# Ledger of designs, part 20: peptides against a protein of PDB entry 1IK9

Target 1, 211 residues: chain A of PDB entry 1IK9
Amino acid sequence: MERKISRIHLVSEPSITHFLQVSWEKTLESGFVITLTDGHSAWTGTVSESEISQEADDMAMEKGKYVGELRKALLSGAGPADVYTFNFSKESCYFFFEKNLKDVSFRLGSFNLEKVENPAEVIRELICYCLDTIAENQAKNEHLQKENERLLRDWNDVQGRFEKCVSAKEALETDLYKRFILVLNEKKTKIRSLHNKLLNAAQEREKDIKQ
Target 2, 207 residues: chain A of PDB entry 1IK9 as posed
Amino acid sequence: MERKISRIHLVSEPSITHFLQVSWEKTLESGFVITLTDGHSAWTGTVSESEISQEADDMAMEKGKYVGELRKALLSADVYTFNFSKESAYFFFEKNLKDVSFRLGSFNLEKVENPAEVIRELIAYALDTIAENQAKNEHLQKENERLLRDWNDVQGRFEKAVSAKEALETDLYKRFILVLNEKKTKIRSLHNKLLNAAQEREKDIKQ
Target 3, 195 residues: chain B of PDB entry 1IK9 as posed
Amino acid sequence: MERKISRIHLVSEPSITHFLQVSWEKTLESGFVITLTDGHSAWTGTVSESEISQEADDMAMEKGKYVGELRKALLSVYTFNFSKESAYFFFEKNLKDVSFRLGSFNLEKVENPAEVIRELIAYALDTIAENQAKNEHLQKENERLLRDWNDVQGRFEKAVSAKEALETDLYKRFILVLNEKKTKIRSLHNKLLNA

## One batch from the design tools (peptide; made by RFdiffusion4, then SolubleMPNN)

Design b1_p9_4_s4 (from b1_p9_4, 4 letters changed)
Fold by OpenDDE base, seed 2:
Structure b1_p9_4_s4 (fold): chain B 211 residues (1-211), chain C 211 residues (1-211), chain A 9 residues (1-9)
Amino acid sequence: as target 1 above (211 residues)
Amino acid sequence: as target 1 above (211 residues)
Amino acid sequence: SALDKAKAE
């Protein structure tokens, strides 16, 4: 089961933060359980796939688009943009929310909730879920941090090997050229010496012919 | 202000999860505010540095060690090891906790709490803090994940450059040796040719002298 | 190249 808890403000009680819990299986489209609390009282309702489909049809909205709007409204909380307005009557237990566009506000959805007899249990479970989520996220953060540190070390090690490889390539090239120049110069000197000996021998022979 | 929320079980109410919030400035040693809630009622108390010092002295424990035990008891929650037992009287508002060792249980600390008049406000604030902490930790997780992905790419890039550098070094060495062998062979051939010319010239001169 | 110089030379 997936769960999201958001803080919302009700039009009727704008000074009191309310908490909206939504629980669902796989997708919000298949239905969900909604829970509202003010930290003292709780109200819960089940929204079926059929109700979601009916609300989408009543809005003349494609179901996937409607579910997309539900997700934004119910799971994102009151983002700073006041795009969604939440209304709840504690008397009728009727919960509804509106999407506020520049020139048009329209009801996005509505739910009948029921007052929970033991709100403390719901609140405790909600807090437990928050604490579990914090612990899981902390463990994930610690893991990711350790992995980052490992990857950074591994990167530095490869970088250092790469720099050494570059330097070794340049040094190899330089050393090979130096060694080869020395050997070539020796061979050139030998060639010059042999050529001079040939020239001298030819000059001596030309002298011997000229008597 | 630093804050930690833990779930605890009271000896008097082992079936009901309680939540223990501790809030402090910089260090727990300088004092803290403790809040206990069952999701319906809340109780709060302030523990001063003086009280912590007195409790440490009464225990004949070094203050830093005592604060270390307080941190384990109050901030770690009931770890699975039942090392700490929590007791609370709703009548007297007296909260105390014990450290359970194999053969000895001893009172680690005690606090007088006061019943909060509006527990819903305290509970709402506690839930808000949990949600803020979740959001912060999620943002940190997303950041760390993106950084991990970046570092992994950067590592792969440098690794690929390193492998290319190794191959280029080997290719350079091979190419240089091949080129130098060719040049050396040319020079050796020239030396052999010049030597043969010298030998022939010497043989001709020896024939001319015998002639 | 140094090699070409060494060859020419």
Scores: peptide ipSAE 0.032, ipTM 0.858, DockQ to the pose 0.015
Fold by OpenDDE base, seed 3:
Structure b1_p9_4_s4 (fold): chain B 211 residues (1-211), chain C 211 residues (1-211), chain A 9 residues (1-9)
Amino acid sequence: as target 1 above (211 residues)
Amino acid sequence: as target 1 above (211 residues)
Amino acid sequence: SALDKAKAE
């Protein structure tokens, strides 16, 4: 089961932070359990897939779009932009929430909740879930940090090897050319020497013919 | 102010998870506020630096070592090894904790707490702190994940460039040697041709003398 | 190239 806890403000109690817990299996579309608490009392309701479908139909909204709005309203918490307004009557246990657009507000959904008999247990479980989530996130952070440090070292090592390879390629080219020029110059000197010997031999033969 | 919330079990109420909040300025040694809650009631006490020093002296323990034990007991939560045992009397509001060693248990510290008049506010603030910590850790996780993905891409790019550089160095060496061998062979052929011309010229001169 | 000069020479 997936779970999200969000901080919300009720229109009826704007000075008291409430906590909205939503729990679901795989997708919010398949239904969810909603729990509201003020740190003293708790209220819980179950919303079925059929109820979600009916609410979407009543709103003339495509189900996937409606579930997308439910996800924003119920899981993201009231963002600072008051885009979603939450209402709860402790007397009727009726919870409803509105989407506030620039020129129009409309009810996005409504749920009947029931007062929990043992709110302390629900609150303790909620705090436990928060602490477990913190511990899991800390472990992930530590892992990712160590992996980042490893990847950075590995990058620096390869970068240094690459730079050495570039320099070694240039040095190789330069060295090979130098060695080659030396050997070529030796061969050129030998060719010049042999040409001079041929010229001298030809000149000697011309002298022998001229007596 | 730094804060840590831990899950603990009281010897008097082993079936009910309690939450121990410790808050302090810079170091635990400078004093701290301790808050205990069961999700319904809350109890708070303030521990001064002088009280911590006195408890360390009474235990004949070096202050830094004592603070180190306080940190393990009060901030780490009861690890699964029951190394620290927590006791709280709701009647006396007396909180004490013990360190359990293999053959000896000893009281590590004790505090007088006071029952909070508005426990719901303390519980709400505790949940708020947990949610804020979750959000901060999630943001850090997302940042580290993106950085890991970046570093991995950068590593792959440099690795690919390095491999290309190695291959290019080997190809360069092979190409240069092939080209050099061709030029050297041309020069060797010219040297051989010139030697043959010299030998022929010498043989012709020997014929002209014998004739 | 330096090689072509070395061939011509």
Scores: peptide ipSAE 0.029, ipTM 0.858, DockQ to the pose 0.014
Fold by OpenDDE base, seed 1:
Structure b1_p9_4_s4 (fold): chain B 211 residues (1-211), chain C 211 residues (1-211), chain A 9 residues (1-9)
Amino acid sequence: as target 1 above (211 residues)
Amino acid sequence: as target 1 above (211 residues)
Amino acid sequence: SALDKAKAE
């Protein structure tokens, strides 16, 4: 089961932060349980997939688009407070919310809620979920931090090996050229010596022909 | 200001999760504000640095060690439920906690709390803090995840460059040796040709002298 | 290249 808690402000109680919990299985489209609390009282309602479909039809909105708007209103917390307006009557237990656009406001959805007999239990469970989520996120952060430190070390190690490989390649090239130049110079010296011996032998033969 | 919320179980109400909030500046040693709630009622007390020092002295415990035990009891949540026991009287507003060791149990600290007039406000603020902490931790997780993905790409890029450098070094060595062998063979052929010319010239001169 | 110089020399 997925769960999201958001803080909202009700039009009737704009100074009192309320908390809107939504719980669903896999997708919000399949229905959800909604819980509203002010930290003293709690109200809960169940919204079925059929009710979501009916509300989308009543609004003449495509179901996926409607569910997309529900997700923004009910799960994303206050987007900029100006986009979604929440209303609740503690007397009628009627909850409804509106989407406010530049030129048009419209009711996005409405739910009948029921007052919870033991609101303290709902509040405690909500706080427990928040604390569990904090602990899970902290553990994930610690894991990601350790992995990040590992990857940074591994990167530095490979970078150092790469730089050493580049330098070793340049050094190899330089050393090989130096060694080969020495061997080539020895061969060139031997060629020059042999040419000089040939020239001397030819000059001696020309002297012997000239008696 | 630093803040930690933990869930605790009171000896008097073992079936009801309570929440213990501790708020402090820089170090717990400098004093703290403690808030207890059951999701319906709330109780708050302030513990001064002098009270912490006095409690450490009364216990004949070194202050740093005492603060270390306070941190474990009050901030770490339930360590294994067996180590710290929490007691609270709603009548006297007296909160105390014990450390349970294998062979000894002792009172670690005690605080006089005051019942909060508007517990819903304290509960709402506590939930707000939890939601803010979740959002902060999520943002940090997303950042660390993106950085981790970046570092992994950067590591793969350097690793690929390193492997290419290794292969290029081996290829360079092989290519240089092949090229130098060709040049050396040309020089060796020229040396052999010049030696043969010298031998022929010497043989012709020996024929001319025997004549 | 250094090789070509060494060949020409």
Scores: peptide ipSAE 0.034, ipTM 0.858, DockQ to the pose 0.015
Fold by OpenDDE base, seed 5:
Structure b1_p9_4_s4 (fold): chain B 211 residues (1-211), chain C 211 residues (1-211), chain A 9 residues (1-9)
Amino acid sequence: as target 1 above (211 residues)
Amino acid sequence: as target 1 above (211 residues)
Amino acid sequence: SALDKAKAE
């Protein structure tokens, strides 16, 4: 089961933060349980897949698009742009919400809620869920931080090996060239010496012919 | 201001999860505000630095050690080992907690709380804090995940460059040796050719003298 | 290259 808790402001009580919990299985399309609380009272309602389908049809909206709007409204709260307006009557237990566009407002959905007999239990369970979520997220943060530190070490190690490899390549090239130049120069010197010996031998032969 | 919310079980009401909020500035040693709630009622008390110091003295415990025990009791809840037992009288508003060791239990601290007139406001604020903490932790998780993915890419890039550098070093060495062997062999061939010319010239001179 | 220079020289 998935759950999302959001803060909302009711049009009737704009100074009192309300909490909207939505609980569902796999997808919101399959239906959901909605719970509203003000920290003293709680109200709950179940919305079926058939009700969601009927509301989409009544709105002349494609079901997937309607569910997409429900998700934005109910799982995000009003959002930072107050695109969604929430209304609740404590007397009738009628909950409805509207999407406010610049030039048009329309009712996106409505639900009949029932007042919970023991609101404290619902509130406690809601707080428990928040605390569990905090603990899970903290554990995930600690894991990701440790992994980040590991990856940074591994990166530094490979970077250092790479720099050493570059330097070793340059040093190898330089050393090989130096060694080969020395050997080549020795061979060149020997070639020059042999040419001089040939020249001297030719000069001596020319002297011997001239007597 | 720092805050921690924990679940506790009261000895008087073990079936009802209570929530213990502790709020402090920088360190718990400087004093703290304690808030208890059952999701319907709330109780609050302020504990001063002087009270903490006095309780440490009365217990004949070093202040830092006492504050360390307070931190474990109040910020962790009972913990998984039920090392701390929490007691609260709704009638007297007296809150006390004990540390249970195998062979000895002792009172670690006690506080007089006051019943909050508007518990719903305290509960709403507590839920708001939980939701804000969830949002902050989620944002941190997303950041750490993106950084982890970045570091993994950077590691793969450097690893690939390192492998290319190793291969390039081996290829360079092999190529240089091959080229130098060819040049040296050419010079050796020239030296051998010059020696043969010298030998022939010496043989011709020996013929001319005999002649 | 340094090698070609060493060949020519």
Scores: peptide ipSAE 0.031, ipTM 0.857, DockQ to the pose 0.015; fails the geometry check

Design b1_p9_6_s1 (from b1_p9_6, 4 letters changed)
Fold by OpenDDE base, seed 3:
Structure b1_p9_6_s1 (fold): chain B 211 residues (1-211), chain C 211 residues (1-211), chain A 9 residues (1-9)
Amino acid sequence: as target 1 above (211 residues)
Amino acid sequence: as target 1 above (211 residues)
Amino acid sequence: GPIEVPPFE
C-alpha cells in the first residue's frame, strides 16, 4: 500500500492547515482511501475504481488524464499556485475540489466522507507514519552519502593511477629514445672508423702499385 | 532552532503512542522546550540551562554526561530496549523519566508541563514540521542519488582512460623496440660488410707482397 | 613517422 500526506487549505477555513491523506494500492486509479484532518477532527472515505471511472466519464476526460489530475490535486498538496481549490463541509461531510484555470474553474471530484469516531488514533497513526518515513529517508540519506564518499575515493584512486600512467608513458618514451640514440651513435662511430680504415688501405695499395 | 519528535510510551497509557517534541537552540544543554501529545491533548514546558545544571548536580553527574543521557532519553524515543521509562500525570501535568539498568532504576529528570489550550494548533504544526522534514529529506535523497550517478559515470570515464593509457604504453614500448631493432640490424649489417671488405683487402695485399 | 635519426654531425 502506498500513502501520501499533504497539507491543504480549505476555502471555508483558509487559516487552518488541514492534512489530506491518500492511501492506495499500486495506482491511484484502482481506488483510494482519503482521510482529512485538522489536528482535532478527522474524516475518512473510500473512493472506488468505479467512481473514478464514472467521474472521468462524466467529465468526458480520458481516464489516465483524469487520474493524472487527481494525483496532482490529492498527492501534491495545494502548491503555491492555487490551481486546486479544496472545499469541505463539516456538517455534510462533503469534500470537493476544483481546478482553477485562468478562464474556467471546474469541479474535479467530490467525496462523501464520514467523521472518524476516534480522531486521536488516526492522528497518532498519521504522525507515526511521518516519523517512520523520516527515519527511512534518513537511513537512505546516510547510505547514499557513504556511497558517494566511496565513489569519490574510488574516482580519486583511478585518477591518480591514470596520471601516473601518463607520466610513466612519457618517461618511458623519453628513456627509450635516449638509450637508442646512444647505441646508434656507437654503431655510427664504428661505421665511420671502418670506412676510414678502408680508405687508408686503398691509398696504401695505390702507392705500392706506383715502383 | 533544532527540533526532534519521537514516539514514546507512557507507563500509565502503554497502548497509546505519545509524541515527545523537544526543541532547542544549538545544544540541548542550553535548555529546551518539551511538548507532549497524544493526538488529542498537548502539554508543554520549558527547561532552562539552570534546571539542567541543577539536575546534573543533584545526581552528582558530570553535566556533559547528564546531557548525553537527556539526549538519549528525549531525542531517540523509547528504543526497543526499554532503557528509559516515561511517566506522565495528566492531572498534575508532571512528566518524569527513569533510566532502567539491570540492578538499578533512577529518575533522570522531571518536568512540570502545562496543558495547551489549543492542542489542534500544536498538532498541526507538528505534522507540518514532519511534512517539511520529509520534503527536505526527499530533496536531499534525490540530490545524493544524482551525485552518485554522476560520480559513477566519472569513475567509468577515468577507468576507461586509464585502461587505454596502459594499453597505449605497452603498444608504444613494443613499437619503439621493433623500430629500434630494425635500425640497429641495418647498422650491424653495414659493420659486418665493412669488416669483410677490410679482411679481403688485407688478404689481397698479403698475396701481392709474396709475389 | 620514421624515427628521424638526427643527422650525423
Scores: peptide ipSAE 0.017, ipTM 0.851, DockQ to the pose 0.040; fails the geometry check
Fold by OpenDDE base, seed 5:
Structure b1_p9_6_s1 (fold): chain B 211 residues (1-211), chain C 211 residues (1-211), chain A 9 residues (1-9)
Amino acid sequence: as target 1 above (211 residues)
Amino acid sequence: as target 1 above (211 residues)
Amino acid sequence: GPIEVPPFE
């Protein structure tokens, strides 16, 4: 079972924050349970898949689009744009909500709710769910924080190894070049010395021929 | 203001989950507001710093240790070890809690609470706080998740650069040695050729002298 | 680059 609790404002009671709980299985399209509370009273209704399908058909809206609008209205709460207006009559137990666009407002859905006989039990369960969700989210936050710290350490370790590898490559190249230049210069000096010996031998031979 | 909400079980009503809210400024030692609710009624009391100090003195307990015990009792809820027992009389509005150790039980604190005239407002505010806390924790989770993904990408990038640097170092060393061996071999060949020329010149001079 | 062996002075 999935659940979302949202704070809403009712047009009839704009000063009193209400809480809208929606509970569903897998998809909102399969139906849902809606619960409304003011922290004193609670009202619940069940919306079936057939009712969702019928409401979509009555609106001449594609079912997936209609369910998408229900999800935005019922699960997002009153977003900062006041796109959805919620209405409830405690007398008739009739709940309805409208989508307000700049140029058009339309009723998106309506439900008959039943007054819960023991609202305190529903409110307690709702608070329990909130506390459990807080605990789960805190545990997840602590896990993610520890993972961030691990990843940062691992990054710093590899970065340090990389910098050492770069420096070692440059040092290797410089050292190899220096060593090879020394060996090459020794060979060059030996070649020069042998050339001078050949030149001297040729000059001596030319002297011996000229008696 | 800091706040903690915990679920507790009252000895008088073990089947009905109660919620204990504690609110304080900076430190629990400076005093706190305690609120109890069953989801229908609410009771509130204020505990001053002087009352905390007096209770610690009456218990012959060091104040910091006493506040530490209060923090464990009131902020941790009934942990899985049932170390703390909570009692409340709706008739007398007297709240007390005990620490239960294997060999000793003692009263840790007691407070007179006042019945809230509008419990629905307190309950609504409590639910609002839970929903706000959920939203804050969700936003933090999303941030930490994105940071984990970033750090993992950064780690993979540096790791790939490091592996390339290692391979490039090995390739550089191998390439430099190959090139230097070629140049050295050319110089060695030239030295051998010059030695052979010197040997031939010496043999020709020895022939010319013997003639 | 190529290992330039300095010219014979």
Scores: peptide ipSAE 0.019, ipTM 0.851, DockQ to the pose 0.039
Fold by OpenDDE base, seed 1:
Structure b1_p9_6_s1 (fold): chain B 211 residues (1-211), chain C 211 residues (1-211), chain A 9 residues (1-9)
Amino acid sequence: as target 1 above (211 residues)
Amino acid sequence: as target 1 above (211 residues)
Amino acid sequence: GPIEVPPFE
């Protein structure tokens, strides 16, 4: 089961933050349980897949698009743009919400809720879920932080090895060239010496022929 | 201001999860506000630095050690070892907690709370804090995840460059030796050719003298 | 490029 708690404002009570809990199995499309609370009273309703389909049909909206709008309204809360407005009557237990566009407002959905007999239990369970979620997120943050620190160390180690490899390659090239030049110069000197000996021998022979 | 909400069980109501909120400025030692709620009623008290000092003195405990025990009891909740027990009288609004060791139990602290007139406001604010903390932790998790993915890519890139550098160093050494051997062999062949020419010239001169 | 063996000074 998945759950999302959102902070909302009701049109009838804009000064009182309400909390909208939605719980569902895998997909919001398969139905959900909705719970509303003001921190004292709680109201709950179940919305079936058939009701979601019927609301989409009544709106002449494609079901996937409708579920996409439900997800934005019910799981994100009123975004900073006040695109979604929430209404609830404590008398009728009727909850409805509207999407406000620039040129048109329309009712997105409506649900009959039931007043919970023991709202304190629902509120306690909601707070427990928040605390559990905080603990899970903290554990994940600590894990990711430790992994980040590990990856940074590993990166620095490989970077340092890479820089040493580059320098060692340049040093190898320089050393090999120096050694090769020395040996080559020795061979070049020997070739020059042998050529001079050949020239001298040829000059002596030419002198011996000319007595 | 720092805040921690903990789940606790009262000895008087072990079936009902209570929530203990502690709020403080920088250090718990400088005093704190304590709030207890069952999801319907709320009770709040302020504990001053002087009261913390007095409780430490009354216990004949060093203040830093006492504050360390307060931190474990009040900010961690009852750990899995049930080392801390919490008591609250709704009649007297007297809250006290004990540390249970193997061989001794002792009262760690006691506070007079006051019943909050509007517990719904305290509960709403507590839920708001939980939701804000969840959102902050989610944003931090998303940031750390993106950074970890970046660091992993950067590590793979440097590792790949390092492996290429190692291979390029080995290839450089092999290529330089091959080229050097070729040039040396050419020079060695030239030296051998020049020596043979010198030997032939010397043999011809010795024939001309014996003749 | 090809490692030019520097000409023997």
Scores: peptide ipSAE 0.019, ipTM 0.852, DockQ to the pose 0.031; fails the geometry check
Fold by OpenDDE base, seed 4:
Structure b1_p9_6_s1 (fold): chain B 211 residues (1-211), chain C 211 residues (1-211), chain A 9 residues (1-9)
Amino acid sequence: as target 1 above (211 residues)
Amino acid sequence: as target 1 above (211 residues)
Amino acid sequence: GPIEVPPFE
């Protein structure tokens, strides 16, 4: 079961933060359980896939688009732009929410809720879920932090090896050229010496022919 | 202000999860506000630095060690080993907790709480804090995940450059040797040719002398 | 023969 708890403000009670819990299996399209609480009372309703389909049809909206709007409204809370307005009557237990656009506001959905007999259990379970989620997220954060530190060390190690390899390549090239120049210069000196000996021998032979 | 919400079980109500909120400024040693709730009622008490010092003195415990035990008891909740036992009387509003060791159990601390007139506000604020903490931790997790992915890419990039550098070093060495051998062989051939010319010139001169 | 330049140590 997936769940999301969102903070919402009811139009009727704008001074009191309410909490909207939505719980579902795999996809919100398959239906969900909605729970509303003010920290004292709680109200719960079950929304079936058929009700979701009917609301989409009544709105003449494509089901996937409608479910996408439900997901934004019910799982994100009212974003800072008040795009979604929540209404609840404690008397009728009728919950409805509107999408507010620039030129039009329209009802996005409506659900009948039932007052929970023992709201403290629902509230405790909601707090437990929050605390468990915090603990899980903290453990994940600590793991990711340790992984980041490991990856950074590994990066530094390879970077240092790379820099050493670059330097070693340049040093190798320089050393090979120096050694090669030495050997070439020796051979060049030997060639010059042999040429001079040949020139001298030719000059001596030309002298011997001239008696 | 720092705060920690922990799940605890009261000895008197073991079937009902309670929540212990501790709020403090900078250090727990400087005092704290303790809030207990069962999701319906709430009780709050303020514990001063003087009360912490007095409890440490009454226990004949060093203050830093005592505060360390308070931190474990009140901020970690009862660990899975039931090392800390929590007691609360709703009638007397007396909250106390014990440390359970193998051979001895002793009272670690005691606080007088007061029943909150509007527990729903305290519960809503507690839930808000949990939701805010979840949101902050999620944002941190997403950031750390993106950082991990970045660091992994950066590591792969440098690793690939390092491997290319190693291969390029070996290729450079091989190419330089091949080029050097070619030039050296040319010079060696020239030296041999010049030596043969010198030998021939010497032999011709020796013939001319015998003749 | 060709100068086999020994590997530069």
Scores: peptide ipSAE 0.017, ipTM 0.851, DockQ to the pose 0.040

